# Designs tried in a protein design run: peptides against a protein of PDB entry 3ESW. Part 82

Target 1, 322 residues: chain A of PDB entry 3ESW
Amino acid sequence: NNIDFDSIAKMLLIKYKDFILSKFKKAAPVENIRFQNLVHTNQFAQGVLGQSQHLCTVYDNPSWHSIVLETLDLDLIYKNVDKEFAKDGHAEGENIYTDYLVKELLRYFKQDFFKWCNKPDCNHCGQNTSENMTPLGSQGPNGEESKFNCGTVEIYKCNRCGNITRFPRYNDPIKLLETRKGRCGEWCNLFTLILKSFGLDVRYVWNREDHVWCEYFSNFLNRWVHVDSCEQSFDQPYIYSINWNKKMSYCIAFGKDGVVDVSKRYILQNELPRDQIKEEDLKFLCQFITKRLRYSLNDDEIYQLACRDEQEQIELIRGKTQ

## One batch from the design tools (peptide; made by RFdiffusion4, then SolubleMPNN)

Design b2_p16_2_s2 (from b2_p16_2, 10 letters changed)
Fold by OpenDDE base, seed 4:
Structure b2_p16_2_s2 (fold): chain B 322 residues (1-322), chain A 16 residues (1-16)
Amino acid sequence: as target 1 above (322 residues)
Amino acid sequence: DELLEEVLKAKKYLEE
C-alpha cells in the first residue's frame, strides 16, 4: 500500500487553493454590516476608505501613462539604466533590470525633472528668490486652479517686491508634469504615476504623520520595496524611523490590488499610539477593501496575489527588510 | 502569525 505522496501533495495544494479562493468570495452580509458600521463610526476607517477609492485606481489610466512616457526623456533614462546594468555585469533579460530602472527613475526625477518647493520663487523677482517669501496662509483654488484638482493654494508675499505668489497644491499629476515642483505629496503623486507608466506594480504609502512615499514590487527581490522619490531612496524603509527619528503611528499602502497596513516595515522605533482604530478593525478594513478590489480578478490572479500577501505578512513579522 | 508561517512552510514543502 504505497502512499502516493505526490498525489496527496497535489490534492492538498488544490484544497489549499480552493480554501484561499473562498476567502475572496463576495462578502457575507455580516461582513458588509461590520464594514458599514466601521466606516460610519470611525473617522480613521472612513479616511482609509476614502483614500482607497482614489489611490487604488487613479493611476491605472492608460492615457496618463502615454502622456508621462511622452514627457520623460526616455532616451536618457534607458541609456543610464543600460549603462549601470551593464557595469554590474548583468545579462539582458534578468529581472533585476527593473530595479535599475526604478533607481534611474529616482535619480532622473530628483536631479533632472522635479523640484522641491518649500516656498515658491517670487513670480516677479524670478528664480532663487524663495528665501524672500513670507507665507500669508492658504485659500481655496481660483477657477483656473480648480481645473487641476487643486484642494488648497498657499499664498506667499515677496519681502523684496511685495508681490503675491500663489502656490497651488495640485493633485492632478498631469498638471505636475508641467509645474514640475512640489512637496512630498506632489512628488509621491507624480512619481507613483511615473512608475505605473512603466507597467510596474506600485503602491502609494500614506503615513498619518504627514509623509507619503511609494512601494514597488521587485520581481528580482520578490517583495515590495520602499521607494521615496523625495529622498532618491530605494529599499531604505528605515530612513524615517532611524535616520529622521520620525515618530509614526500608521503607514498604509494603497495599490490596485489591495490596501495593506505596512506600519511594521517603517515604524522601527518611536512608535506613536495606534489609538485611531482597533487593530482588529483596521485589519478587517484593509482585508475588506482588498477583497473588493479583487472581485474582478480570476482565480489564478487571486491565488497569486494571496500568496504574495502571505509572503509579505511573513516579511513584516520578521522585519527582513531591516 | 505563527500559524501563517507554518502554513507557508507546509505549502512550500508541497510545491517542491
Scores: peptide ipSAE 0.024, ipTM 0.692, DockQ to the pose 0.329
Fold by OpenDDE base, seed 2:
Structure b2_p16_2_s2 (fold): chain B 322 residues (1-322), chain A 16 residues (1-16)
Amino acid sequence: as target 1 above (322 residues)
Amino acid sequence: DELLEEVLKAKKYLEE
């Protein structure tokens, strides 16, 4: 009558895995109907779907990764990472090296590589002339600008020389490697690609209230870490709600393996009404898209990601990052 | 939520 606890444990683990995997099977007809109805009737849902179709896959381009790595000063980056790792990293193990890498990439990107562009410099007058620029509005891209996934072009007139300067809002991150300037959209777009180019698990976080940033999955911290290239910020999810006193309603993270409502990580105070979609419908939508993104994964990959998802949900509920 | 935590703890134990 000796209870083989090891055998029972193994059986329970198998049953648990099977249960988890069953949740990621192809959507039932009823779920497909619900999804179709939701995206056709709810504008916010349609927006999330549209973003997922782009943001979840666009950065998984090996050709782009190569171009990025060829463009960055890797010698400088790794020199700095190695220097910081040599000071403190050995005590924490090799997994912390990637955190140092992301921190250096934040530094390098903001300090050495990319520029904030509130207004462009005058193309005629040269550098440091943005103060002389008056906005005239926005227009569609010209034939050249259209080659680089440009949806809009901001038009500025120089108060000094009277010439027009165009500031195209490029969505092609490879073009941004050339232009090396932009606002939060361009910063986040290119920086997301940069992080992906180092083989990192990265999500693009969209905030409804006109900001965007990244999350990186730290193997050292074993969680998703806030990363904002504009702010050179690592693991400071509170900066928007607390430091900026920003009011926010939705933060949605888009990654290759899923779409997640991460609002609870970032909306710590000054929450705006979440009236764009029912909470249950948003949860369903994110889960449905996530399932679709995982259809090609094997059972082990699905299980590991599901475990990660569960841990993240616990983190988001507890509000504890440590 | 507490149940989820306990399940995850149990799962982790079973995976070891």
Scores: peptide ipSAE 0.024, ipTM 0.683, DockQ to the pose 0.305
Fold by OpenDDE base, seed 5:
Formats: structure tokens, sequence, C-alpha cells
Structure b2_p16_2_s2 (fold): chain B 322 residues (1-322), chain A 16 residues (1-16)
């Protein structure tokens, strides 16, 4: 009885694929009830849902992508990428080109394009006057500022001229292409859009302890890669826990294809209590939202994404990114 | 977690 091992292998792969696809079928009534109860009773869950409704879809705007690409110095960017790729990239394969692109975009964004704004310059005194600015507090946006998805405006008084300078915290990334300044929120927001504009798989990572960054899916490395535009950092997930000695409780990644708890990638020490939600409920919530985000995908797309998810889960368990 | 790792190992083996 010659056991056809190839036939058995094929059958097992088919059954496995069917099993994976079955997990992404429309949610059962019991799951919908659990989800509704969770988001209505748990504030953290409601927050994650609210963020997912924005962050998972807002950057998938072709019009915005065009505006970004028209605004950036693409000639400079690709010149630098080509230069670095020509050194070693050809030997490693074509997929590494995208890693060089992301690294150059980090450089370009921090060094040439965007500015950190702890305090704004005085609108009257001009450039390099931020040292003379005193915070007076925050207020709501005016009629003009409200056009650019502004929730808060920081108010500063100049110690030299006494004039008031407004620092609107814009959430419209297209406005940020004009203002070209901000803190971690503005940096991450615009940089996420920039990466998306190059057709990359990108997630927005929210940390409960007031920081945000990106993850990029590297086809070369075949994994999600930490990307922080503020720090010009590529694949350094340890910088928060180790270098900053930051205490953290939750890191949640938001992408077009899913919501994932990535805390294990970044929280290496000084873990704060994870008391905002039960671990099983958070896992359920992320899976449920992810399932909804994939409803329109075909079976092959669902299967490929599920395979990536499984690989990521193993990576997180093993601490490979640590 | 261990089961997932074993399943993925098996899958990889079957795809080769």
Amino acid sequence: as target 1 above (322 residues)
Amino acid sequence: DELLEEVLKAKKYLEE
C-alpha cells in the first residue's frame, strides 16, 4: 500500500485552509451580543472600537495619497534609496528595497520635512522664538481651525512682544503637510499617511501612556517592523521600555486589515497593571474588529492575512523582536 | 501557544 504522502499533504492543506476561512465567517449572534455588551460596559473597549473606526480606514484615501506624493521631494527620496540599495540590496533581493525606502522616509521626514514643536514660534517675532513662549492653556478651535479636524488649540503668550500665538492640534494630515510641525501625534499621523501613500502595509500603534508610532510590514523581513518617525527609528521596539525606561500597559496596533494587541513587542520591562479590560475580552475584541474589517476580502486574501497573523502571534510569544 | 507553533511547523513542512 504505497501511501501517497503528496496527496495526503494536499488534503491536509485544503482542510487547514477551510478551517482558517471558517473563523472569518460572519459573526454568530452570540458573538455579536458579547461584542455589544463589552463595548457598552467597558470604557477601554469602547475606546479601542472608537479608534478602530477612524485609524483603520482614514489613511486609505487615494486623493490624500496623491497630495502626499505631489508634496514630497520624490526625486531626492528615490535618489537616496537607490544609492543605499545599490550598495548591498541587490544581493538580498528586491523586497529589501522597501526597507530602504522606509528608512529614507524616516530620514527625510525628520531631517528635511517635519519639525518637532514643543512650543510654537511667536507669530509676530518670527522663527526661533519658541523659547520666549509661555503656555496659557488650551481651548477649542475657532471657525478656521475647525475646518482641519482640530479638537484642541494650545495658547501661548510671547514674553517679548506679549502677543498670543495659537498652536492648533490638527488631526487632518493634509493640513500637516502645510504646517509641517507637531508632537508625536502629528508626526505619527502624517507619517502613517506618507507610508500608506507608497502603497505599504502600515499600522498605527497607540500606547495608552501617551505615545504613538507606526508598524510597517516588511516583505523582506516577513514581519511587522517598528517605525517611529519622531525617533527616526526602524526596527527598534525596545527603545521605549529599555532606552526611555518607560512604563507601559497597552500597545494596540490599528490597520486596515486588523486590530492587534502588540504590547508584548514593546513592553519588555516596567509593565504597568493591565487592569482596564480582561485579557480574554481584549483578545476577543481585537479579533472581532479584525473579522469585521476583513468581511469584504476574498478567501485567498483572508487566508494570507490569517497566515501572517499566526506568524506574528508566534513572534510575539517567542519575543523575537525583543 | 505551543499548539500554534506545532501547527505552523507542520504547515511549513507540508508546503515544502
Scores: peptide ipSAE 0.044, ipTM 0.741, DockQ to the pose 0.339
Fold by OpenDDE base, seed 3:
Structure b2_p16_2_s2 (fold): chain B 322 residues (1-322), chain A 16 residues (1-16)
Amino acid sequence: as target 1 above (322 residues)
Amino acid sequence: DELLEEVLKAKKYLEE
């Protein structure tokens, strides 16, 4: 009997798909118990869960996307993207266009749109007066500031005029479209929304050591790409560990379709102890949350995402961004 | 991890 290898291959692929899909079925009672115990007993796990409940879904707001697109200079952005694509993109195919778009958005955001705010300008003295500002501490938001998801307000006194200037740390990204200033948190928050507004697959990366950035899934590169709006950085995951010599323990990526420990992408040296959770428990936690985020997806969507996950895991294990 | 890589290689081969 001539072994129909094609038929066998098809059957194996079907069985493999079914096997993968079986992993994304509703959690077994034992998994639910393990999850509940983990999030009730481990503070780091509680933090990851809490962040996932916000970061995985908050940016999937069509109304916000519309506001973003109405606020940005789209004509300038696309003009610049088209210009760069016309130079080099024709040889690489249409999928590279999105990479040019993200690179332009990085440029536009840092150079034309948003401002780094170490200290605010004096509200009374006007522009370029931040040098005269002395920090007095932080306090809770007032009634107006509280409307924009503000947890903390930094207070500054002007050495020149003596007036107080408030720097509210807004978490509402729509408010950030107005204020157009902040630190890494505000930058990453708004930039994540901006990328999402263009219909891109984006993750918010939280680093335990007080930094945050994005990842974008490049169809051209067929992988998750490091994106840092503060640094105008595209595909430079090494900048923290190598260029900054930053010590880090955990980098967790939060997206609509999953939560992933991406520490291996960014922690290339100067690794701090990973003592906040057992590695097996962190892996379980991320997988469990990811599974939950995919409960409403169809089998084909689940399978495609699982294939993407597998490729990412291989990348993270090999340490070679080919 | 090595097993996963081999499985994924095999999968890729079967998809081709």
Scores: peptide ipSAE 0.043, ipTM 0.727, DockQ to the pose 0.331

Design b2_p16_2_s4 (from b2_p16_2, 12 letters changed)
Fold by OpenDDE base, seed 2:
Order: C-alpha cells, then sequence, then structure tokens
Structure b2_p16_2_s4 (fold): chain B 322 residues (1-322), chain A 16 residues (1-16)
C-alpha cells in the first residue's frame, strides 16, 4: 500500500489552515468581556489600545503617501539605491533592492532631509542660535498650531535678543514635511510615513522608556528588521540595550495588521520590571487587537499573516538575529 | 519549499 504522502500532506495542510483560521474568527463573547475588563481596569492596556487606534491605521493614507513622494528627492534616492544595488545586490536577487532602499532612506532622511531639534533656533536671531535658547516650559497650542495635531508647545527664550520662540510638538506628519525638525517622536512619525509611502510593510515601535523607532518587513531577510531613523540604523536591535546601556521594560510594535510585543528583540540586558500588566493579559491584548485588525482580510491573507506571526515568535524565542 | 515548511508546521501542530 503505497502511502500517498502528497495526499496526506495536502490534507494536513488543509486541516492546519482551518485550525489557524479558526483562531482569527470573531472574538467569542468571553473574549470580548475579558478585553473590556482589561482595558477598563489596566492603564497600560488602555494605553496600548489607544495607541493601536491611531498608529495601526494613521499611516495607511494614500493622499499622504502622494504628498511624501512629491516632497522627497526621489531622483537622488533611487540614484543612490541603484548605485549600491549595482555593486553588491545583483547576486542576492531583486528582493534585496528594498533593503537598499530602506538604507538609503535612512541616509537621506538623516543627512539631507530632517534635523534633530534639541532646542529650536531663535526665530529672531536665525540659524545656529539654539545655544542661546533657555527653556521656559510648555503650554498648549495656539489656534494655528492646533491645526496640525499639536498636543504641546515647548517655549524658549533667547538669551541674546530676549524674544520667545515656540517649538510646537506636531503629531501631523505632513506638517513635519514642512518643519523638517524634531526629536525621536517627530523623526519616527514622519519616517514611518515615508516608509509606508514606498509601499513597505512597516510597524511603529513604542518603548515605554521614552523612545520610538520602526520595523520594516524585509522580504529578502524574511523577517522584521529594526529601523531607527534617528540613528540611521538598519538591523541593529541591540543598540539600545548594549550600545546605550538603556534599561527597558516594554517594546510594542504597532502595524496595520497587528500589535506585537517585540520586547525580546530589543531588551537584551538591563530589563526593567514588567509590572504594568500580567504577561498573559498583554499577550491576550495584543492578540485581540490583532484579530480585530484582520477582520476584513480574506482567509489566505489571514493564513499568510499567521504564518509570519509564528515565524516571528520563533525568532524572538531563539534570539537568532546573531 | 514553502509547502514543506507548511507541512512541517502542520505536523508540529498535530504533535501537540
Amino acid sequence: as target 1 above (322 residues)
Amino acid sequence: SELVEQVRKALEYLKK
């Protein structure tokens, strides 16, 4: 009796797919109750939910993508990508081209496009006057600043001329295309949009200890890749824990297709207490939000994403990014 | 192949 292994394999695959798909069906009433109780009783959970409601969808705006592409020097970017790809990329196939693109976007963004703003320049004295600026505190946005999703405005006084300079903390990434300056929040916000504008699969990573960065899904590497625009960093998840000796408790990735605890990728040492939520509740929360984000997807899309999720979880457990 | 990996995953699931 020749065991038809191909037939068995196909049957197993079908059953496995059905099983995976069953996990992404609409939440059972008990799961909804658990979710509601969790977000109403746990502040950290409420925060993650609130962030997901914004970060998972805000960058999927075709009009914004067009504005970004019209604003960037695409000729320069692609010239540089083509140059680097021509040197080393041909041997690795077309999928590596996107990695070169992301690396060039990191270079372009940091070197040519955006500026770090520890303190603003004096609006009266002009460029390179930030050294003369004294912080006076923060206040709410004025009527003009409020148009660009501004939550707070940092106020500075010039020691030279005595004038006040406002540094609005804009959350509108389109406004950031104009201002072209900020700190980690503005950098990550706009850079996330930039990556999305090239049709890339991107997540926004929030660290509880006041840093933010991106992840890009590399088809070449077949995994999520650390991307930090502030650091011009590609695939260096260790920089925070090792290079900065940063203490961290939580890193949560927010993407259109899911919310994932990626702490294991970045917290390699100096782990702070994870006392904001029970681990099982955080896992449940991320899975629950992820299910909701996938409700409109077809079975094939759900299955492919589930396979990706599983591979990522294996990666995070094995620590194989060395 | 992608199919082999899927079958492997399916088998791993059935072992659980």
Scores: peptide ipSAE 0.026, ipTM 0.572, DockQ to the pose 0.137
Fold by OpenDDE base, seed 3:
Structure b2_p16_2_s4 (fold): chain B 322 residues (1-322), chain A 16 residues (1-16)
Amino acid sequence: as target 1 above (322 residues)
Amino acid sequence: SELVEQVRKALEYLKK
C-alpha cells in the first residue's frame, strides 16, 4: 500500500488550518473573563499586557521608518552587505541576503552609529571626560526632556569643572537617532526600529533580569534569530546563560503579530525560579494577546502565522535549532 | 499535541 504521503500531508494541513482558524476566532466570554481576572490579579501579567500595548505596535510607524532610512548611511550599509554577500559566492536574490543585511546593521550600529554610555561626557569639558563624572542620582525630566518620552534623567557631576551633566533616558527612538548613545534599553529600542525600517519581521525581547534584545525572522533560516545590538550578536542565544553566566527567569518576545515566551531559547542554565505567574496562565496570556493582535488578519495570514508559531514552539521544546 | 507533530511532519514533507 503506497502511502500517498502528499495526500496525507495536504489533508493534515487542511484539518490543521480549520483547527487553527477555530482557535483564532473571537474570544469566548469565558476566555475574556479569565484574561481580565488574570491581568487584574497578577502583577506580572499586568506588566506583560502593558508592555504588549506599547512594544507590539509602536515600531510599526511608516513615518519613523522614513526618518530612520534618511538618517542611516544606506550607501555604506548596502555596499558592505553587497561586498560580504559577493565574497561568499551567493547569487543575487537569495533569501540569505537579509541575514547579511542584519549582520551589517549590527556592525554599523555598534561600530559607526551608536555609543554605549555608562557615564556621559561632561557637557562642559567635552569628549572623553566620562571618567570624571560622578553620579548624583536620578530625577524627573525637565520641560525639554519631557518632549521625547523621558521618564528618568540621570544626574552627573564633573569632578574637574564641577558642572552638572544630565543623561536623560529617552524612550523616543527618533530622539535616539540624534543622541546616538545609551545603554541596553536605548540600544534595543532604536535597533528594533532600525530593523523594522528595513521591512523585517522583528520582536522586542524583554528579560526580567534587566536586559533587552531583538529577534528577527530569517526567511533563509526559517526561524526567529537572536539579535543583540549591544553585543553585535547574530544567532547567539546562548551568550547570556553560558558566556555571561547570567541567571534568568523570563524572556518575553513582543511583536506586531504576537507575544511569545521565548525563555527556553535563552535560559539554558542558571534558571531562576519562575514564580511570578503559573506557567499555564502565562501561556494563556501570551496566546490571548496574540489572538487579539491577529483579529484583523485574514484566514490565510492567520494560518501562516500559526504554522510559524507551531514551528517555533517545537524548536523551543526540542532545543534543536535546525 | 500529536496533531501538531503530524502537521509539522507534513509541512516538512511539503517543503521537500
Scores: peptide ipSAE 0.023, ipTM 0.516, DockQ to the pose 0.612
Fold by OpenDDE base, seed 1:
Structure b2_p16_2_s4 (fold): chain B 322 residues (1-322), chain A 16 residues (1-16)
Amino acid sequence: as target 1 above (322 residues)
Amino acid sequence: SELVEQVRKALEYLKK
């Protein structure tokens, strides 16, 4: 009996595809009940859901993408990308160009475009006066600041002139294109939008221990790549656990196509207790939200994303960047 | 390869 191995392989792949697609059908009533109970009884779960409702979709705004591209010095960016790409003689193919683009965007953003703001400069005394600023606390936004999704305003007094300077913590990334300053939150918020504006697959990574960064899906490397705009860092997921010796418990990635626990990529040592939610419940939550985000996709898109998800899970289990 | 992994998973599914 000449076993037609090709026919068997095709049949197996069809059955596997059907199986994968079946997992992305509308949630059963029991799953909906479990989800509702989880988000109503577990604060961490409620937080993840709340973040997903914003972070997974807010950056998919074509009008914002246009504004970003009109604001950046694209001539400088592409000149630098082309220069670096030409050095490698194109031997690695066209997909590597996007990696060079992301690396240049990291350089451009940190060196030419955005500024770290520990304390603001005095509005009266001018540039390089932050050393004279004393924090007085935080308050709610005024009428003007409220127009730009501002929840908190830090208040500072100048030790030299005695005037008050306001540092509004804007969440509107378009306003950040104007102000061009902030801390890790503002940096990651605007940089996520910038990467999205170039048509890239990007996720926003939230760390419970007060840091945020991005992941970019590299077609060249065929995996999610760590990207931190604050550090001008590309593919260095170890910097927090190893270089900073940071203690961490949770890292959650939020993208248009899913929510993923990426803790295993970044928490290499100094792991804090993961006691905010049961591991099974967190896995369920992320899968449930991911399923909802994919409801409008066709079968081929769902299958492709599911294959990508599986490769990422294998990577995360092995603890090795492939 | 992605294909090898797909085949492996398909085989595991059929054994179930």
Scores: peptide ipSAE 0.021, ipTM 0.571, DockQ to the pose 0.137; fails the geometry check
Fold by OpenDDE base, seed 4:
Structure b2_p16_2_s4 (fold): chain B 322 residues (1-322), chain A 16 residues (1-16)
Amino acid sequence: as target 1 above (322 residues)
Amino acid sequence: SELVEQVRKALEYLKK
């Protein structure tokens, strides 16, 4: 009996696809109840949900992308990308070009575009006066600052002139294109938008221990790649645990297509207790939010994303980022 | 592992 292997393969593929797609069907009533109970009873879960409602969608704004691209020195960026790309002998059209682009964007952003702000300069004394600034604390935004999604304003007094300088912590990335300064939050926020503006698949990674960074999906490497704009770092997920000896408990990635616990990628040592939520509940939460984010996608898109998710989960389990 | 369980479930599904 000539086994039609092609027919069998097709049949298996169909059944497998159907199986995968079945997981992304509309949540059962019991799952909705579980979700609602979880987010209402667990503060960490509520926080993850709240972040997902913003971070998963906010960067998918074509108007913002246009503003970003109009603001950046694209000629310089692409000149440098092309130079490095050519130097390494790659052919045009290879997926690796996007990796070079991200690396240049990291360089450009840190070296040419954005500034780290430990303390602001004195508004009265001018540039290079941050050394004279004494922190007085933080307060809520004023009416003007509130226009730019400002949650907190740090207040500083100049030791030289005695004037007060406000350092608003803007969450509006378009405002950050103007201010061009901040700490990890502002850096990651704007840099996430920048990467998105180039049509890249990007996630925002939140670490509970007061750091944030990005992940970029490299089509060349066929995986999520660590990207930290503050550190000008590409594919160095170990820098926090190993280089900084940072203690961490949770790293959660937020993207348009899903929410993923990526702690295993970054927490290599010095793990803090994961006591904010049950592991099963966190997994459920991330999956539930991910399903919701994919609700409007077609079956083929869902299937492709599910395959990518599976590959990522394998990577995370194996601890092989390389 | 969750992956093993998923694979198991997938295999069970394919047997139906």
Scores: peptide ipSAE 0.007, ipTM 0.434, DockQ to the pose 0.093; fails the geometry check

